Peptides against a protein of PDB entry 6RGO. Designs and how they scored, part 110

Target 1, 392 residues: chain A of PDB entry 6RGO
Amino acid sequence: MALKLLGFNQDATCFSVISSNKGVTIYNCDPFGKCFELEKSTSNDEELDFLVEMLFSTSLIAVVDKTIGASKRKKLKIVNTKRKATICELTFPHEIMDVIMNRKIICVVLKSDQIFVYDISCMKLLRTIDVRGEKLKSTSKFRNSEAVGDIGVRVSLSTDNNSILCYSSYSKSDKENAPLNDIVVFDALKCIQINVLPAVHQSNIVCIACSPDGMLMATASEKGTIIRVFKTIDTENDEPILVNEFRRGSRPSRISEMKFNHDNTLLACVGESDTIHIFALPVTTTEADANEDDTLQQSSHSLSSSINGLQYISKGLANRFGKIIVSKIPTQSQQRHVAYIKIPENAKYRIGFPKDTTNTIHICGEDGNYLVYSIPRNEVGPCTLVKSNTFD

## One batch from the design tools (peptide; made by RFdiffusion4, then SolubleMPNN)

Design b2_p8_3_s1 (from b2_p8_3, 5 letters changed)
Fold by OpenDDE base, seed 5:
Structure b2_p8_3_s1 (fold): chain B 392 residues (1-392), chain A 8 residues (1-8)
Amino acid sequence: as target 1 above (392 residues)
Amino acid sequence: YDIFSLLK
């Protein structure tokens, strides 16, 4: 059967899939099992396409039927899964490209490069963000939608109540072909722009991950060779703070998803490669001044891993066009993964971090595998498979 | 109507 992965929810307690025979199915991770099904409304052998965004393990989902007809692709349904009932339906002027939510906010991304921000409690529109801006409305020939399927506005939302929205934006350029390589950080509750990170990659940004608390953001370009991690809110001398630069690989490969774990100690990435990569983030040791004198001589061999303090190379290379490009960390200081998972070649996988087990990762594949891995703490190596289930 | 009131 053809499976299409939709992904995990915010806390990796559930995942959603499209089954060719069943339509949309939601699985619970523990105990493993099917918890919801949205039946296929059409007998046609057409390839099913849906957007499904879950609100954690609650009975609220947002659904867009993308399978058949341009009218359905513009409709967002909010569904109660327990009642199998539509709570509300919203119609947009353009096709819905993405939907993201937390307990406060739902964001709807349109093919027009607009982001509609709603208060989820009442479905009141708080803001329409036009990423192209008013000046480009007159001259933007709709990029003929067939060839440009991969290049659009990308979004990520913090899973907490602070509701930090990160989105890709067009670099300030008088050129018709400005790349989507800026990031805007936006308070979705207050509807205020907090920060702008200019030219974080040389090419279009295709993947963004916000940390659960909204304090960190990971970005990847079309090349998918380098992942950059930034602070979202904090700036140094009005410049973006680059925390880490990770090397996924030497060969170009699309990154489809990135996730932080719940304590911001790990960043995972998955995509078209045979490998899920897990990177370690620097733990900000809050020096708790625990002056507790307790003389226990535990000879903890301090593995003084000389974390050579990554000197923040804040020096934006002003390229000949006056654009601040985020300085590349020297290739020698580009960190590799600390852990990895091998997956079948060309299998699409999705990733999620459970809340209560920061060193565990959930993955699911279009091959029908749901897998739980333990991440090694003290060594660089493969993750250990802890649990496996299959779904259809 | 609060959507969360409809989920209860």
Scores: peptide ipSAE 0.080, ipTM 0.847, DockQ to the pose 0.742
Fold by OpenDDE base, seed 2:
Structure b2_p8_3_s1 (fold): chain B 392 residues (1-392), chain A 8 residues (1-8)
Amino acid sequence: as target 1 above (392 residues)
Amino acid sequence: YDIFSLLK
C-alpha cells in the first residue's frame, strides 16, 4: 500500500500517516499502536493528500483534505479525535500549504504566501501576514510569479507558549525574482516582528526549524548542503547571531525536515538523502553558581572542549549596499554530524525528538517502519537501534 | 468559546 508520511507531533509521542486505502491514521509511539483513524471521504481512486497537525498527545487535530479535485483544499477542520467531531471549520481564499500549531497558536500558510495566525483557544484571527505584500512594498511590479513548484513560504513555530514563529520572506532586492532567503522572527502572541535575518542563504529557504523554546532557528536552502543555526531574538550590534554552520554533505540534496531536541543540544535533519544527520549544538553552559563544592571529579572529557573553536566571526561584511551578508563560516570550521542513521534509498522519513529522552530520536518511514534510535554522546558514529515497529 | 473545553 502507498503510505505518505505526515510526520510526528511536537513531542514525538504520535505520528500521522496517509494510507491509500484507509485515509489518515495516527499512531501512538509508546505503547506503539493505532490511536486514531480518519476514514477516506472520497470514493474515487484519487491519490489521497492531507495535512494533519496534532496538538501534542491531545485529542485536537487540524486537518486539511488536499486530495486533487477536492474543493476542501481551502478548508481547515479542527477535530476532536475522541469525539470524532469537527469543532470548527475555516475556509480560506487560497489553498492551504501548511498548518503548524502549539498550545496557544495555529498558523495557516496559504499558496498566496499569506500566513494566518490564530489564537487556538477561540480560533480568533490575530494576524494576517502577507509575505508578498511585504515584497510588493519594496518591488512595485505585481509579477504573478506562480510559485514554480515547491518554492513557497516556509514556517516553523516554537513548541513552547512563547509562540516564536519563524518564516521565510522575500529579499528586498529589486530583482523581479527575489529569493525567499530572508527570515522573519515573529511573536505570534503579541503579533510583533522581533527580528529579520536577511539573506541567510544564497537561494530559497526550503526548510526551517525553530527550537522548542524559540531561542534558536535552523535554516536550509534548496541546495541542502549547509545548515545554519541562528539566535532568533538576540542580536549583536543589530546583526543576526550565527551560532552554528553545519555541513550535511557536499552533494546537493533537499532537506525536508529539521528538528531540535528539547534541550537544544541536538539538531537532526532528514530529506532525499540516504542519511539522517544529527549535529551537536554547543551547550551554552549557563554559569550555574560555582558555589557548591562537590568534588565529583568524574572526568567527563565532554566533547564541549573541541566545540570552543567557534570564534564568533562577527565580521559582517557590510557590502556597499548595507546588506548584512551572513559571513560564511570557513569550510574548515563547518561542523559535521556527530551521529547518523542510514535509511533506505528513496524512502521518505520523518523525525521527532521525544521530550523525556534528549538522546533518543524517533523516525518513521513510508516503508512502514517506526524506529527508535539512541544517539551516541561521546563518539561520532551511527545511532543504535533501540526499538522497531511496523505499520500499514 | 474555549476550544479546550470542547476537548473534555
Scores: peptide ipSAE 0.100, ipTM 0.858, DockQ to the pose 0.762
Fold by OpenDDE base, seed 4:
Structure b2_p8_3_s1 (fold): chain B 392 residues (1-392), chain A 8 residues (1-8)
Amino acid sequence: as target 1 above (392 residues)
Amino acid sequence: YDIFSLLK
């Protein structure tokens, strides 16, 4: 049977799949088994397409049936899986491209490059974000987005209650073909833009991951060779803070998903390559205020050497050419993976990190494998398979 | 209207 993976929930306790014969199935990871099925609405041999976003291990799912007709692709259903009941239905002006949620917020991404932000508790619209902005409404050449089906606004939402939304935005370059290479960091609860990271890649951003706490963000472009990790909120001299730069590979390969683990020590990526890569993030030792009052009076000899060398660098005419401040992302040493998982070629996989085990990763494949791997801590190498299950 | 009340 053809399986299509929808992915893990926020805590990797469940994953969802489309089965061509059955419709949507949600699996529980531990104990492994089916926990919900949504039957296909049609008897036709049409390729099933759904968006399903699950709210952790709760009975709340958001569902978009994309299988048939332009009308269904614009409808979001909020479903109680335990009651098998639709709680509410929302209709959008454009096709729904993505749905993401946490315990506070639902974000709905449209093909129009709009993000609708809702309070999940009451489905009240908090904000409509127009990523194209007001200026591009006049140049209503809708890029015939039919031919470039994969380039659109990407989003990631923190899984915590702070509800930090990271989304890709168009560069402010006067080019008609501005890439989606800016990132906006948005407080989805307060509906405030808190940061903008300009030109984080040279090409469109195709993958974003927000950390569970919303403090970090990972980005990958269409090239998928470099992953950049930034602070989301903090800035240094009004410039974005690059925390890490990882090299996935030398060959271009699309990254489909990235995830942080729950303590922000690991970043995993998966995509079209035969390898899931896991990168280590530097643990910011919060300087514990060890107020060790150790009164060691050692006489700091004040070597005051007054090197007065005031070289008068002449005030040469700063010509007003608008230097596109390509933020000089510091040339950090590109780090490699610390761990990896080999996956079958051409099998699409999804990844998730469980909360309780920071050195464990859950993966599931369109090959019908659900696999649990242990991540090595102190060595660079392959992950160890701990558990395997199959699904259909 | 609380959606979470309907999930109980």
Scores: peptide ipSAE 0.104, ipTM 0.859, DockQ to the pose 0.721
Fold by OpenDDE base, seed 3:
Structure b2_p8_3_s1 (fold): chain B 392 residues (1-392), chain A 8 residues (1-8)
Amino acid sequence: as target 1 above (392 residues)
Amino acid sequence: YDIFSLLK
């Protein structure tokens, strides 16, 4: 059967797939098994296309049937999986491109580059963000949306209750073809913009991940060679907003998904390459608990890779050009993966980090494999397969 | 209309 992956829920306790014969199926990870099925609405041999977002391990799912007709692609259904009942149906002016949620917020991304932000508890509209309207205030020319088929607004939402929304926005360049290479950081609860990260890549951003706590975000461009990690909020301590730059590879390859683990110590990425890459993040030691005296001289050779290279941008040019966040970090300071998983060539995979095991990653493939890997802590190398299951 | 009341 042809399988299409929809992905893991926020805590990697479940994953969703499209089966050509059955429709949408949700699997539980532990114990492994089918927990929900949504039958296809049509008997036709048409290629099934759905968006499905699950709210953690709850009976709440958001569903968009994209299989047939422009009208269905504009409808969001909120479904109770236990009751097999539609709770709410919303219709949008444009095709739905993405749906993300946490315990507080649902965000709906449209083909019009609009983001609709809802309070999940009552489905009240809190905000409509018009990413094009923000561009038009800066640049007079509409891009004809018809010609740029696969380039749209990307979003990620923190899984916590702070509900930090990161989205790609158009650069303020006077060029008709301004790339989606800015990031906006938005408090979805307060409906306020908290930061703007201009020109974080040279080309369009195609993947964004927000950390569970909303304090970090990761970005990748259409090149997928470099991943950048940023602080979402400017800290008073003059600390650099760009905290990490990772090299996935030298060959261009699209990144389809990135995720942080639950303690912000790891970032995983997957895409069109034969390799899932896992990167280590520096633990931000909060200085607070440094009072206890224990003199254990473990010579942790902290590779303090001296980020000394950023000092010489003279204070004088700062006023006219908005915060140049991406100085050319020397290619030598780009960190590599600490761990990896080999996946079948041309198989699409999705990734998830379980909450209870920070050194474990869940993956699932369109090949019908659900796999659990252990991540090495103290060495650079392959992940170890711990558990495998198959699904149809 | 509490959506979580409908999840019970």
Scores: peptide ipSAE 0.054, ipTM 0.823, DockQ to the pose 0.758

Design b2_p8_3_s2 (from b2_p8_3, 3 letters changed)
Fold by OpenDDE base, seed 5:
Structure b2_p8_3_s2 (fold): chain B 392 residues (1-392), chain A 8 residues (1-8)
Amino acid sequence: as target 1 above (392 residues)
Amino acid sequence: FDIFSLLE
């Protein structure tokens, strides 16, 4: 059977798939099993496509039928999975490209590069963000929406209640072909822009991940060779703080998903490559004033990994065109993965970090595998398979 | 209307 992965929920307790024969299925991770099924409404041999956003392990889901020829691509359904009932339906002027939510906010991304922000509790519209709106004031030429293929506005939302929304925006350039290489950081509750990170990549941003707390953001471009991690809110001298630059690989490969673990110590990425990469983030040791004199001579061979404090070379290379380009960290200081998982070539996988086990990663594949891996703490190497299940 | 009141 052809499976299509939709992904994990916010805490990796569930994942959703499209089965060609069954429609949308939601699986619980532990205990492993099918917990919901949305039956195929059409007898046609059309390739099923859906957006399904889950609200953690609750009975709330948002569903969009994206099947080709479906008049439903502009309709968001809010469904109670326990009652198998539609709670409400919203209709948008354009096709829905993405839906993200937390316990406070639901964001709907349209093909028009608009983001609709709702209070989830009452489905009240809080804001419409027009990502083109600043550009439309300068250039009346709509790019024909048909030729804007895989390059649209990307979004990520913090899973906490602070509801930090990160989205890709068009660079401030009078050029008709401005890339989606800026990031806006937005307080989705207050409906206030809190930061702007200009030109975080040279090409369009295709993947964004916000940390669970909204304090960090990872970005990847179409090249998928470099991942950058920034602070979302904090700035240094009104400039964006680049925390890390990771090298996934030397060859271009699309990154489809990135996720932080729940304590911001790990960043995982997956895409079209045969490898899930896991990167370590610097732990800010808050120096707790450990004034306690306790003389325990534990001869812990501190592997002084001289984490040479990469001095923030905030040297904005003002290129001749007045664009602030985020300075590339020198290639020698680009960190590699600390752990990896090998996956089948061309298999689409999705990733999730469980809340309670910060060194565990959940993955699922269109091959019908749900796998749980342990991430090595003290060595660079492969992850260890802990649990496996199959689904259809 | 509270959507969570419908999630009994």
Scores: peptide ipSAE 0.275, ipTM 0.901, DockQ to the pose 0.713
Fold by OpenDDE base, seed 2:
Structure b2_p8_3_s2 (fold): chain B 392 residues (1-392), chain A 8 residues (1-8)
Amino acid sequence: as target 1 above (392 residues)
Amino acid sequence: FDIFSLLE
């Protein structure tokens, strides 16, 4: 049967899949097993397509039936999985492209490059963000550039209650085909734009990950060779802070998903390549009180010593047009992965980090494999398979 | 309505 992955929930306790014959199935990761099924509503041999976003391990899901020919592509259903009941339904003027949520906020991304921000508790609309309208205020020409193919607004939301929303926006360049290469950081609760990161890549941003706490974001372009990590809120001299620049590879390859672990020490990426890459982030040691004198000289020659070489090259060369050029970290200082997982060629995988085990990663494939890997701490190398399950 | 009050 053809499986299509919908991904993990926010804490990687569950994942969702589309089965061509069954419809949507949600699996628990531990204990491994089917926890919910949404039956196929159509008898037609149409390829099933759904968006399913689950609120952690709760009975709340958001569902969009994206199946071709379905008038339902504009309809968001909020469902209680335990009661098998629709709580509410929202209809949008345009096709729903993405849905993301946390315990406070649900964001709905439309094909029109609009983001609808709701208070999840009451489904009250808090904000409509018009990413095109923000561009049009800068560029008077309404090109109905039908966004050719898969290029649209990307979003990521912090899993915490601060509800930091990161989204891709059009560069303010007077070019008719301005790329989606700016990032806006938005407080989704207060409905305030808190930061703008201009031109973070040379081409369209196709993947964004916000950290669980909303303090970091990772970005990748359609080239997928470089991943950049920025601070979301903090700025230095009104300029964006680039924390890390990671090299996934030398060959272009689309990144489909990125995730931070729950303590912001790791960033994983997956996509069209045969390899899941895991990168180490510098542990910001909050200077906790240096007072406890306990002399345990355990020679943890921690890999921390090699990370100290990230001189903040805060030399943003403002070009003659006042655009912040994110200073490219020299290719020699671009960090590589610290760990990797090999996956089958042409298999789509999704990734998730469990909350309780910062050195564990969950992955699932359209090949029907759910795999748990241990991430090495002290060496660069392959992850170790800890658990495997199969699903259909 | 409170959606969480509708969750069991």
Scores: peptide ipSAE 0.339, ipTM 0.919, DockQ to the pose 0.654
Fold by OpenDDE base, seed 1:
Structure b2_p8_3_s2 (fold): chain B 392 residues (1-392), chain A 8 residues (1-8)
Amino acid sequence: as target 1 above (392 residues)
Amino acid sequence: FDIFSLLE
């Protein structure tokens, strides 16, 4: 049967899939098994497409039927899975492209490059963000995005209650074809823009991940060769702070998903390549709890990742062209993965980090495999398979 | 309405 992956929930306790014959199925990870099924409403041979976002391990899901020919592509259903009942339905002016949520906020991304921000508790609209801005409203040329591929506004939301929303935005270039290469950091609760990271890549951003606490953000362009990690809120001299620059590979390959683990020590990425890459983030040791406890000399060769401190040479060249965040990180100091998982070349995979085990990763494939891997701590190498299950 | 009051 053809499977399509929807992905993991925020804590990787569940994942969602589309089966061509059954409709939407949600699986529990531990104990492994089906926890919810949404039956296919029509016998038509149309390729099923859905958005399904689950609120952690709760009975709350958001569902969008994106099936071609379905008049439902503009409808968001909020469903109680235990009662099999629709709580509410929202209708939008344009097709829904993405839905993200946490315990406070639900964000709905439209094909019009609009983000609708709701208080999830009462489904009250807090803000409509128009990513094109007022100047582009006059040019009613909807790019016939039929021919220009899957380039739209990308979003990520912190899983905590601070509800930090990161989204891709158009650069302020007077060019009709401005790339989606800026990032806006937004407080979704207060509805305030916190930060703007201009030109973080040379091309359109196709993948964004926010850390669970909202303090870090990872970005990848359509090239997928470089991943950049920034601070979301903190700035240095009113300029964005680049924390890490990772090299996934030398060949272009689309990254479909990135995730931070729950303690911000790891970043994983998956996409069109045969490899899931896992990168280590520098642990900010807060210097506070260096209590003096004494003796044991064991010569563990700490892999001193020489975090060569970013020497900010403040060259004040005020050139009027949008300051590309030129990576001041020399290409030679780009960090590689610390761990990897080999996956089938023709199978799409999704990734999730469980909350309770910071060195464990959950993956699921359109090949019908749900796999749990252990991530090596002290060596660069392959992840070890711990658990395997199959689904249909 | 409170959506969480509708979740069991």
Scores: peptide ipSAE 0.338, ipTM 0.920, DockQ to the pose 0.650
Fold by OpenDDE base, seed 3:
Structure b2_p8_3_s2 (fold): chain B 392 residues (1-392), chain A 8 residues (1-8)
Amino acid sequence: as target 1 above (392 residues)
Amino acid sequence: FDIFSLLE
């Protein structure tokens, strides 16, 4: 049977798949087993295409049937999985490209580069973000969205109640073909723009991940060779907004998904490559005033690797060009993965971090494998397989 | 309506 992966829920307790014969199936991770099935609406041998977003381990799912006809692709159904009942249906002016949610907010991304932000509790529209409308004040030509097939707005939402929304936006360059290489950080609850990160890559952003707490964001371009991690909020302490730059590889490869673990210590990425990469993030020690006197003289050999090379580009030109946030970090300072998982070539995989185990990763493949790996803490190397299950 | 009141 052909399987298509939809992905894990926010806490990696469940994952969703499309089965060509059954329609949408949701599996529990532990205990492993089928928990829900949505039957296909048509008996036709048409390739099934769905968007399904699950709200944690709840009976709430958002479903878009993309299989047949432009009308269905514009409809969002909110479904109770226990009752197998549609709670509500929303119709949009354009095709739905993505749906993301947390306990407060649901965001719907359209092919028109619009983001509709709803209060999930009552399905009240809070905001329509027009990512093109900000550009249209500068450039009248609608790119005929027909010709540039796979380049659209990317979004990620924090899984917490702060509901930090990160989305890709068009650069303010006078070029008709401005890339989607800016990031906007948005408070989805207050409907306020928090920050704008201009030109975070040279090409279109194709993958974004927000941390669970919304404090960090990871980005990758269509090249997928470099992953950048940013603070979402400007801190008063003149700390750099760019906190990490990771090298996935030298060969271009599309990244399909990135995720932070629940404590923001790890970032995983998956895509068209035979390797899931896991990167370590520096622990931001909040210096809590631990006044406690315990004199343990552990000789911290300060590897004072002299980060001397930040040439102060002189203050004078800073006024007109928006802060070039991406100082060219020397290619030598690019961190590599700390851990990896080998996956079958050409198999699409999805990733999830469980809440209860910060050093565990869940993965599932279109090959019908659900796998649990342990991530090494103190060494660079392969992850260890802990559990395996199969699904159909 | 409250959507969570419709979830069991």
Scores: peptide ipSAE 0.320, ipTM 0.916, DockQ to the pose 0.683

